# Designs tried in a protein design run: peptides against a protein of PDB entry 7RZF. Part 266

Target 1, 358 residues: chain A of PDB entry 7RZF
Amino acid sequence: PFQEEHLKQLYKIVPIKDIRNLYVTFPIPDLQKYYKSNPGHYLGHLIGHEGPGSLLSELKSKGWVNTLVGGQKEGARGFMFFIINVDLTEEGLLHVEDIILHMFQYIQKLRAEGPQEWVFQECKDLNAVAFRFKDKERPRGYTSKIAGILHYYPLEEVLTAEYLLEEFRPDLIEMVLDKLRPENVRVAIVSKSFEGKTDRTEEWYGTQYKQEAIPDEVIKKWQNADLNGKFKLPTKNEFIPTNFEILPLEKEATPYPALIKDTAMSKLWFKQDDKFFLPKACLNFEFFSPFAYVDPLHCNMAYLYLELLKDSLNEYAYAAELAGLSYDLQNTIYGMYLSVKGYNDKQPILLKKIIEKM
Target 2, 358 residues: chain A of PDB entry 7RZF as posed
Amino acid sequence: PFQEEHLKQLYKIVPIKDIRNLYVTFPIPDLQKYYKSNPGHYLGHLIGHEGPGSLLSELKSKGWVNTLVGGQKEGARGFMFFIINVDLTEEGLLHVEDIILHMFQYIQKLRAEGPQEWVFQELKDLNAVAFRFKDKERPRGYTSKIAGILHYYPLEEVLTAEYLLEEFRPDLIEMVLDKLRPENVRVAIVSKSFEGKTDRTEEWYGTQYKQEAIPDEVIKKWQNADLNGKFKLPTKNEFIPTNFEILPLEKEATPYPALIKDTAMSKLWFKQDDKFFLPKANLNFEFFSPFAYVDPLHSNMAYLYLELLKDSLNEYAYAAELAGLSYDLQNTIYGMYLSVKGYNDKQPILLKKIIEKM

## One batch from the design tools (peptide; made by RFdiffusion4, then SolubleMPNN)

Design b2_p25_3_s2 (from b2_p25_3, 12 letters changed)
Fold by OpenDDE base, seed 1:
Structure b2_p25_3_s2 (fold): chain B 358 residues (1-358), chain A 25 residues (1-25)
Amino acid sequence: as target 1 above (358 residues)
Amino acid sequence: FFGPKSERAEELLKNEDFVLRILLQ
């Protein structure tokens, strides 16, 4: 376990690539024995959320961060780390203290709201879907992975242990949240801007870095992180599939799309899946407009319309992606193309949201 | 780790090894 002298440290690291990253890390107890509740997954889901009122949403709104990931990582034997990692903008690199303040404000919001069983249930359902419809892995990689995890899980559970949540443990969620404090923080900033400003070299990779203690004043600022009213828990994910029924193959199923509707305003082709037998669909729509490409002005207006439409749909994009749904919108010389892909059960909900924004 | 499987998130994860060695020491 890290001793007190290893905590409240800042590392300024020079990358080989032109990257700007921030790592905020917390030593946590070994949670391996709690794999059935996986409190680190619960917290990673919320901290790494991208919806309205999320940590990332606020940091993006300020132009400081592009992407954010959160979760637990294995450490040495007997302890783990919780890590929040962000991709920094050039401006974000100047506001690292404020970014970390917002992280602690969000963590404080999670403490104030307390553990939510419905959030755990969503994580459970998402993981169950991911397990049930997991793609085939390369046998060599998969067998090696399974052999490795046999040390951690009972033989009967080894295939399911990384996916299936069974127990809601609010006590363990609170225990991990209690470790996510400024007094326990280890921070790394990765930027080429530290070139020539380092005093240490990492022994294995030759990575140049500087280590310094985080000032007590900065730690106190983070300790006094108040509730920021911009932070909210996510809403329930309406896109999580619950029906996985596979319809029987039609007797007259053709290997090619069949025209099933032909009208003056629409043509519809259908192809049933005869190969994969998954509860998934691909909906593709081509919208035709005589105005889409008539002149440069209309072409630019159609482009701007689509960009505005995409922007208006961003609120659903992350929730849909988590649920195994995706959409794509493109301008064409004839008008617009829309694709909706993924689990078929909730595709009508996503499609309705798209159409309502159009 | 939760976040979009953006190519960028995967790149963040790939770059983790050297940073994490420093942070995990």
Scores: peptide ipSAE 0.129, ipTM 0.775, DockQ to the pose 0.603
Fold by OpenDDE base, seed 4:
Structure b2_p25_3_s2 (fold): chain B 358 residues (1-358), chain A 25 residues (1-25)
Amino acid sequence: as target 1 above (358 residues)
Amino acid sequence: FFGPKSERAEELLKNEDFVLRILLQ
């Protein structure tokens, strides 16, 4: 366990690669015994969320962060870490204190809202989908993984323990959230900008680093993190599939796409899945415009239109991805291409959102 | 861990083990 002298520390680390990363870490109790409720997963889902009002959305809007990952990680025996990792921009490297302030503002928002059962239910549903439709792993890798986790889970639960949430435990969520405080923080900044400014060398890899105490004034600034009105809980993920029914094969199923609709303005081809038998579909749309590539002006307008459309759809991209949906939008020499892929159940919802933004 | 399966997110996760080793010293 970390003593007080190990807390409120800043590590400046020199990478081999040209990377700029911030790791904000919190020592937490060992949560392994609580795998059925997985309070660290709940917090990781919210802190690592990318939707409107998320931590990442705000930090990205400021040009400080490219990506963010949140969650629990194993430490040593008897404790874990909760970690918030970000990929920093060059500008973000200059604003690390303010980035961490925003993290504590978001954490304060989570305290103010309290544990939400609907968020737990979404995590449960997403994990159940991920378990049910888990791709076949390479047998050797899978066996080695299972052998490793047999030390942590009962034999009967070893296959499900990493995925299946069973118990909503708001008390455990609050307990973990109470550990996410400035007085419990250990920060690492990874940047080549620290080259020649380090005084320690890591024993195993020879990595150069410097350790410093975080000033009490900075800790106090983070302790006084206010409720930033830009931070909001995510909206319910409308893209989570609930229907996994696989329709029977048609008796006359063609091995190739069949033309099922032919009109002056549209053609529709259909191919039923006869190979994978998954509750998934691929919807592909090609839009034709005689103006799309007629001259440089129209070409640029078509490009700008798609860029604006993509930007307008960013609010759905993360929620769709979490739910196993994806979309793609491309300019073509004849117009535009749209693809929607993933679980078929909520594809109409995503498609409708795309069309409404077009 | 939550976050997009971006190449950058994967790189963050790969580097995490390295950083954690320093933080555990």
Scores: peptide ipSAE 0.211, ipTM 0.840, DockQ to the pose 0.636
Fold by OpenDDE base, seed 2:
Structure b2_p25_3_s2 (fold): chain B 358 residues (1-358), chain A 25 residues (1-25)
Amino acid sequence: as target 1 above (358 residues)
Amino acid sequence: FFGPKSERAEELLKNEDFVLRILLQ
């Protein structure tokens, strides 16, 4: 639906709130009929990834971006948008052209690597877990949602269509990726810094904005985006659960945590889940050190140690979160506290990685 | 959409509808 005159446009928008956002948008075909393969989900997963070698990791390392979201969105009738949204730092607002260059370098990396079936399989598995263990929604909201999506999906698939991937379609991934080009871009920058520099007003909310063409030199710079050696595909997510077995309740199961190990160096309490019957566990560790809070120097060293430990674990944090695992590390007056929560199956892997970094 | 379930990511998504309306003009 967009003609050439509508492409390569920059919108400078004045927000009501003090926000700095960049929206890089691409008109794409309507992908609704391809919900079983969902090529936009595949690309959104990679472009929105937070692991080492990701777009976000590089843009964060530059100090330009705080967060990034990628994915498809419904447009008007007969088309969609692929959108890359970023929360800009003050410095990032000055480097929008370079941020978008890095986006196209990452997209070029995706073209060079081609569609990966293992990435699709991870998306499929993650979505299957999300569907299987979906929280109970309020009936009214759920019914309204289902009524809305009945227009898009067969009745027999309406409950599963948003979650269950069925078909790996590399051709469709490549088709969408081919639309993610500088010649097809529409950019919006949202910042209060544009106040008093706008020439248009939006009809519905009175939002002030300016529209301008992106210079041909800038488009050409983005078209010539080379491979940036810092960008890499994510590694396989080792935290995705595969075993969902619920162990039977022990006959002697206590309603309270029981002391199951008592040694000079450790005490262990255990309580079996008798309420939720989910393949999830909560591991809590309290470490005691007589040095943790003995003086201000030791207190600061313990703090610094924990911050360094957290930083060293950041490479796993996103992959663990995607797989429904979380961890928390805190300083205490007695030492440190570690919590590991989520699906039971891969908790030992995450715990091992934490302990190896300690 | 993929990205962190941060308060900032939610705000980006909320503002997206507003930005898209301008981009659709």
Scores: peptide ipSAE 0.206, ipTM 0.841, DockQ to the pose 0.646
Fold by OpenDDE base, seed 5:
Structure b2_p25_3_s2 (fold): chain B 358 residues (1-358), chain A 25 residues (1-25)
Amino acid sequence: as target 1 above (358 residues)
Amino acid sequence: FFGPKSERAEELLKNEDFVLRILLQ
């Protein structure tokens, strides 16, 4: 375990690439034995969430962060890390203390709300879907991976252990959350702005870095993180599929899309899947407008409209993606293109939301 | 890990192992 002298440390690291990254890390106990409840996955799901009231949404609204990744990672023998990684803007690099304050405010919100069984159930359902419909991996890589994890899981569970959640353990969630404190933090900032300001060199790659103790005043600011009223738990993910029924092939199934509806205002083509046999669909819509490309003004207005529409749909984008749904909106010379792809069960819900925003 | 499927998110994950080696010292 890290001694106190290893905690509350800041590392300023010079990258080879022009990147600006912040890594906020917490030493945590080895959670491997708790794979059936996976409390680190629960916390990673919430901390790494991108929906309204999320940590990322607030940090993006400040212009400080482009992206955020949260979760547990293996450390050395007998411990793990919980890590919150962010891609910093140029402005965000100047506000690292405030960014970390917001992280602790969000963590404090999670403490105040307590463990939520419905969130665990969503994680369970999402992981079960991911397992059931996992893409085929290259046999050599897959076999090597399985051989590596045989040391961690019973043979009977080795294929499922990384995916299948079985037990809601609020006690373990709280235990991990209790390790996510300012007094346990190890921070790394990666930026070229530290070039010529380092005093250490990493032995393996020659990476230049500086290590500093985080001032006690900064630690105290983070310890006194209040409840920021902008932070909220996510809403229930309405896009999680529950029906995976595959309809039998129609006897008259055509190898090409067949025109099944022809009207003055719409044409509809349909092709049943005869190849993959997955509970997935691809919906493609082409909208025609004689005004879309009539002049430069209309072209620009059509572009701006789509950008605004995409922005208005951001609240659903992440939840849809988690549930294995995606959409695409593009300008065309004839008007607009919309595509909705993924599990067919909840596609009508996503499509309805898109149309309601249009 | 949870986060967006962006090139930047992938880069964060790729660089994580490097940063963790420094943080493990």
Scores: peptide ipSAE 0.196, ipTM 0.844, DockQ to the pose 0.673

Design b2_p25_3_s3 (from b2_p25_3, 11 letters changed)
Fold by OpenDDE base, seed 4:
Structure b2_p25_3_s3 (fold): chain B 358 residues (1-358), chain A 25 residues (1-25)
Amino acid sequence: as target 1 above (358 residues)
Amino acid sequence: FFGPKTERAKELLENLDKVLRILLS
C-alpha cells in the first residue's frame, strides 16, 4: 500500500509520441472479492459517462478535453487503482489544476446524490445483454482467458462472473467514493512540453519523468470543491433492449430485399434475417431532394445542415451506443442518407428522436 | 473502463500500463 509520502504526487512524463494525457489515479482496496457488486464498475460508468451533465461534457465545453475514460484497474498485490484518464487539448494542458477541480466537483456530486439502485440495474442489464450476445471467441484465446480468470472466480461462475452483476452494495460504492479524495491522489501528466525538464528515467522503457509534490494549497482547493450546478446524474437509458424475440422466417422470405411498399413519395424494401438470427435490425433511409446538389452553395448548405443535425443528436449518441444502437447521417449527391443499426427493440425510439430533430 | 469507444480512448488505455509502472515505482 502507498504510504502518505507516496500520495499527493505529480509525475511529469515525456512521451515518445506527440500526445497530451492526464491520469488522475487513486489507490483503492482490492475489490476482486466484491465482483458480484463491482462498485468500481458503477463509479466508472458514471465518471466515464458522456451524456448531458457528465464530467466529459463539461470539460469538452471548456475546450480542455477531447475524451475521458474512467474505471478500476488491478495494481500490485492487495490494492487496485481507480483511474480517470483524459486526452488534453493544448489549452487543457494549461488548465490541469482546473480540470482536476472539476473531477472532484463531479465526485462530490456523486457523494451528494448517493448510490442509485436504478443506475446499478442499468449496468446489470447492459452487462446481461453483452453476455447474451457476445461474439464467439477463438478457442485458443478463449481458453487462455478462462485459465487466467479461474484464479479469481469459482468454476461454476467463471463464464459469467465478468458480466453478471447480482448484488447492489451502496456501502461498497460509498467506500470507494471515500478513497477518491485529493489527499489520496497520484497525478501523471504526459506531454512533450516536459522534454529537457525531467530528472529521472524509468527502468523498463527509459521513459523520462519528473516527480513533484502537489502543493498543499492546490490540495486544499480540490478538497474545497463545491457542487457545480452543471453536473447532473445521467437520465435513464431508454435504449436498453428488453425484448429479444426472434420472429419465425416467413414462408415467402426472399434471399434479397423485397419491395413491400411503393408510393409516389416512398419505396420500402424489406429482407428478413435468414443467417444470424439475432434480435437486430438495420434501417436505411435515403432522402431525395432536387436541391441537394444543384450548385456549390446548396451542397455546402446541405453539409452544414447535417453537421448541425449531428450536433443536436449528440445528447442521445452515448446512451444509444451503450445500449448497442448506432446511427449514421451522410450527405449524398441526391440528398441525405440515414442509417439506424443494432437491437431492434428500441430502434423506433432512436428513430423518433432523430426525426424530431430534423 | 468506461468512455467513448474511439481510437483516442484506446490510445489512452495503451499508454496506461507505462504510466502505472512509473506510478508504482
Scores: peptide ipSAE 0.314, ipTM 0.884, DockQ to the pose 0.663
Fold by OpenDDE base, seed 5:
Structure b2_p25_3_s3 (fold): chain B 358 residues (1-358), chain A 25 residues (1-25)
Amino acid sequence: as target 1 above (358 residues)
Amino acid sequence: FFGPKTERAKELLENLDKVLRILLS
């Protein structure tokens, strides 16, 4: 375990690539034995969330962060790390202390709200869907992976253990949250801006870095992180599929799309899946406008419209993606193209959201 | 890990192992 001298440390690392990354890490107990409840997955889901009121949403609004990932990772024997990683903007590199403050404000919000069984249930449902519809892996890679994880799971559970959540353990969630404190933090900043300002070299790759103690004043600021009213728990994910029924093939099913509706204003083509037999659909819409490409002004306006539309839909994009739904919006020379893909069950909900924003 | 399936997110994860080695040294 890390001694006090190893905690509250800042590492300034020089990358080979032109990247700006922040890694906020917390030593945590080994959670492997708790795979049925997976409290680190619960926390990773919330901390890594991208919806309204999320950590990432706020940090993006400040212009400090482009992306965020959160979760647990194996460490050395007997412990793990919980890690919050962000891709920093140039401005964000100047606001690392404030970014980390916001992380602790979000963590404080999670403490204040307490463990939510409905969030666990969503994680469980999402994992069940992912397991059920997992793509075929390459046999060699799969067998090697299974062989590796046989050391951690009972043989009967080895195929499912990584996906299936079974037990809501609020006590374990709180236990992990109690480790996500400023006094337990190890921070790494990766930036070329540290070139020529390092005093150590990593032995394996020759990576140049500097290690510094985080000032007690900064730690204290993070310890005093209050509730930021901008942070909210995510709303329930309305896009999680629950119906996986595959309709029987129609007797008149054609190997190509058939025209099933023809009107002055619309044509509808339909093809039933006769190959994959998945509870998935692809909805493709082509909108025609005589003004879409008439001149450069209209073309630019159409482009701006789609950019604004995409921005307005960003609140749903992450929740949809988690649920195995996606959408695409593109300008065409004739107007606009919309595609909605994924599990068919909740596609109408996503489509309605898109139409309401149009 | 949770987060977007962007190239940047992939890069974060790819570099994580290198960073962790430094943090574990």
Scores: peptide ipSAE 0.304, ipTM 0.883, DockQ to the pose 0.665
Fold by OpenDDE base, seed 2:
Structure b2_p25_3_s3 (fold): chain B 358 residues (1-358), chain A 25 residues (1-25)
Amino acid sequence: as target 1 above (358 residues)
Amino acid sequence: FFGPKTERAKELLENLDKVLRILLS
C-alpha cells in the first residue's frame, strides 16, 4: 500500500514516441470481490463519457485534450488504481493543473449527484448486449483467458463475470469516489518536452523520468474544486436495444436486394438477412440533388452543410456507438450519402434524429 | 476502460503498463 509520502507525486516521463499523455492515478482497494456491482466500471463509464456535459467534452472545448479514457487497473497485490488518462494537445501540456482541476470538478459533480441506479442499469444492459453478441474468440486465447480469470471468479460465473452486472451498490460507488481525492493522487505526464530535464532512469526499459512532489498549494486548489456548471450527468441512452427478435426468412426471399418501392421521388431496395441471423440492419440512403455539384460554390456549400450536420449530430454519436449503432454521412457528386448500421431495434430513433437535424 | 475506441486511446492503454511500472517503483 502507498504511504502518505508516496502520494501527491508528479512524474515527468520522456517517451520514445512523440506522445503527450497525462495519467491521473488513484490507489484504490482491490475491487475484484465486488465484480457483481463493479463500482469502478460505473465510475469509468461516467468519467470516460463523451457526451454533452462530460469531462472530455469540456476539456476538448478548451483545446487541451484530444481523447480521454477512464477506469480501473490492477496494481499490485491488495490494491488497484483508478486511472484517468488523456491525450494532451500542445496547449493542454501547458494546462495540466487546470485539466486536473476539471477532473476533480467532475468528480465533485458525481459526489453531489450521488450514485444513479439508472446509470447502473444502462451499464448492465450494455454489458448484457456485449456478452450476448460477443464475437467468437480463438480457442487458445480464450482458454488462456479463462484459466487466468478462474483465479478471480467462481467456476459457475467465470464465463459471465466480466460482463454481467447484478447488484447496484451505491455504497461501494461512494467508497471509490472517496478515494478519488487530491491527497491520494499520483500524476504522470509523458512528453518529449522533458528530455534533458530528468534525473532518474527506469531499470527495465531505460525510461528517463523525474519525480517531484506536487506543491501543497496545487493540492489545495484541487481540494477546493467547486462545482462546474458545465458538467452534467449524461442523459439516458435511448439507443440501447431491448428487442432482439429475428424475423423469419420469407419464402420468396431473394438472394439479392429487391426493388420494393419505385416512385418518381424514391426507389427502395430490400434484402433480408439470410446469412448472419443477427438483430442488425444496414440502412443506406442516397440523396440526389441537381445542385450538389453544379459549380464550385455549390460543392463547397454542400461540404459545409455536411460538416455542420455532423457537428450537430455529435451529441448522439457516443451514445449510439455504446449501444452498437453507427452512422456515416458523405458528400457525393450527386448529393449525399447516409448510412445507419447496427442493432435494428433503435435504428428508427437514430434515423429520426438525423433527419430532424437535416 | 471507457472512452473512445480510437488509435490514440489504444496507445494510451498500451503505454499505461510502462507508466504504472514507474509509478509502482
Scores: peptide ipSAE 0.302, ipTM 0.882, DockQ to the pose 0.639
Fold by OpenDDE base, seed 1:
Structure b2_p25_3_s3 (fold): chain B 358 residues (1-358), chain A 25 residues (1-25)
Amino acid sequence: as target 1 above (358 residues)
Amino acid sequence: FFGPKTERAKELLENLDKVLRILLS
């Protein structure tokens, strides 16, 4: 366990690659015994969320952060880390203190709202889907993984324990949130801008770094993080599949797409899956416009239109991705291409959202 | 970890182990 002298530390690290990363880390108790409730997963889901009112949404709006990941990681024996990791812009590198303030404001919002059973249920459902439709792993890698987790889980649960949530434990969520405080923080900033400003070298890789105490005034600023009205809990994920029924293979199923609709305005081809037998579909739409590629102006307008459309759909992209749905929009020489892929159950919902924005 | 499954997010996670070694030292 980290002693008080190891907390409230800032590490300035020189990377080999030209990267700008911020790691905000918190020592937390070993949560392995609570795998059935997995409070760190709950918090990681919310902190790492990308939807409206999320931490990432606010940090992106300021131009400070490109991406964010949040979650727990195993540490040494008897403790874990909760980590918020962000890819910094050049401007974000100058606003690290404010970025971390926003992190604590979001954490304070989570405390104020309290644990939400519906969020836990979404995590449970998402994990159940991920488990049920997990791709076959390479046998050697899988056996090694299973051998490793046998130390942590009962034999009867070892195959499911990493995925299946069973118990909503608001007390454990609050316990972990109580560890996500400025007094427990360990910060690392990774940037080439620290080259020639370091005084230590890591023994294993020769990584140059500087360790500094975070000023008490900065810690106090983070401790006094108020509720920021821009932060909101995510809305319910409408894209989570609930129906996994696989329709029987039609007797007349062809190995190739069959033309099932032919009109002056549309042609529709259909192929039933005869190989994978998954509750998944691929919807592909090609839109034709005689104006899409007439001249450079129209081409640029069509490009701009798709970029604006993609931007307008960004609010759904993350929720769809979590639910195993994806979409793609591309310009073509004839117009536009749209693809919707993933679990078939909620594809109509995503498609409707796309069409409504078009 | 939760967040976008972008190449940038992968790079963040790849470097995480190196950073954690420094933080654990």
Scores: peptide ipSAE 0.294, ipTM 0.878, DockQ to the pose 0.699

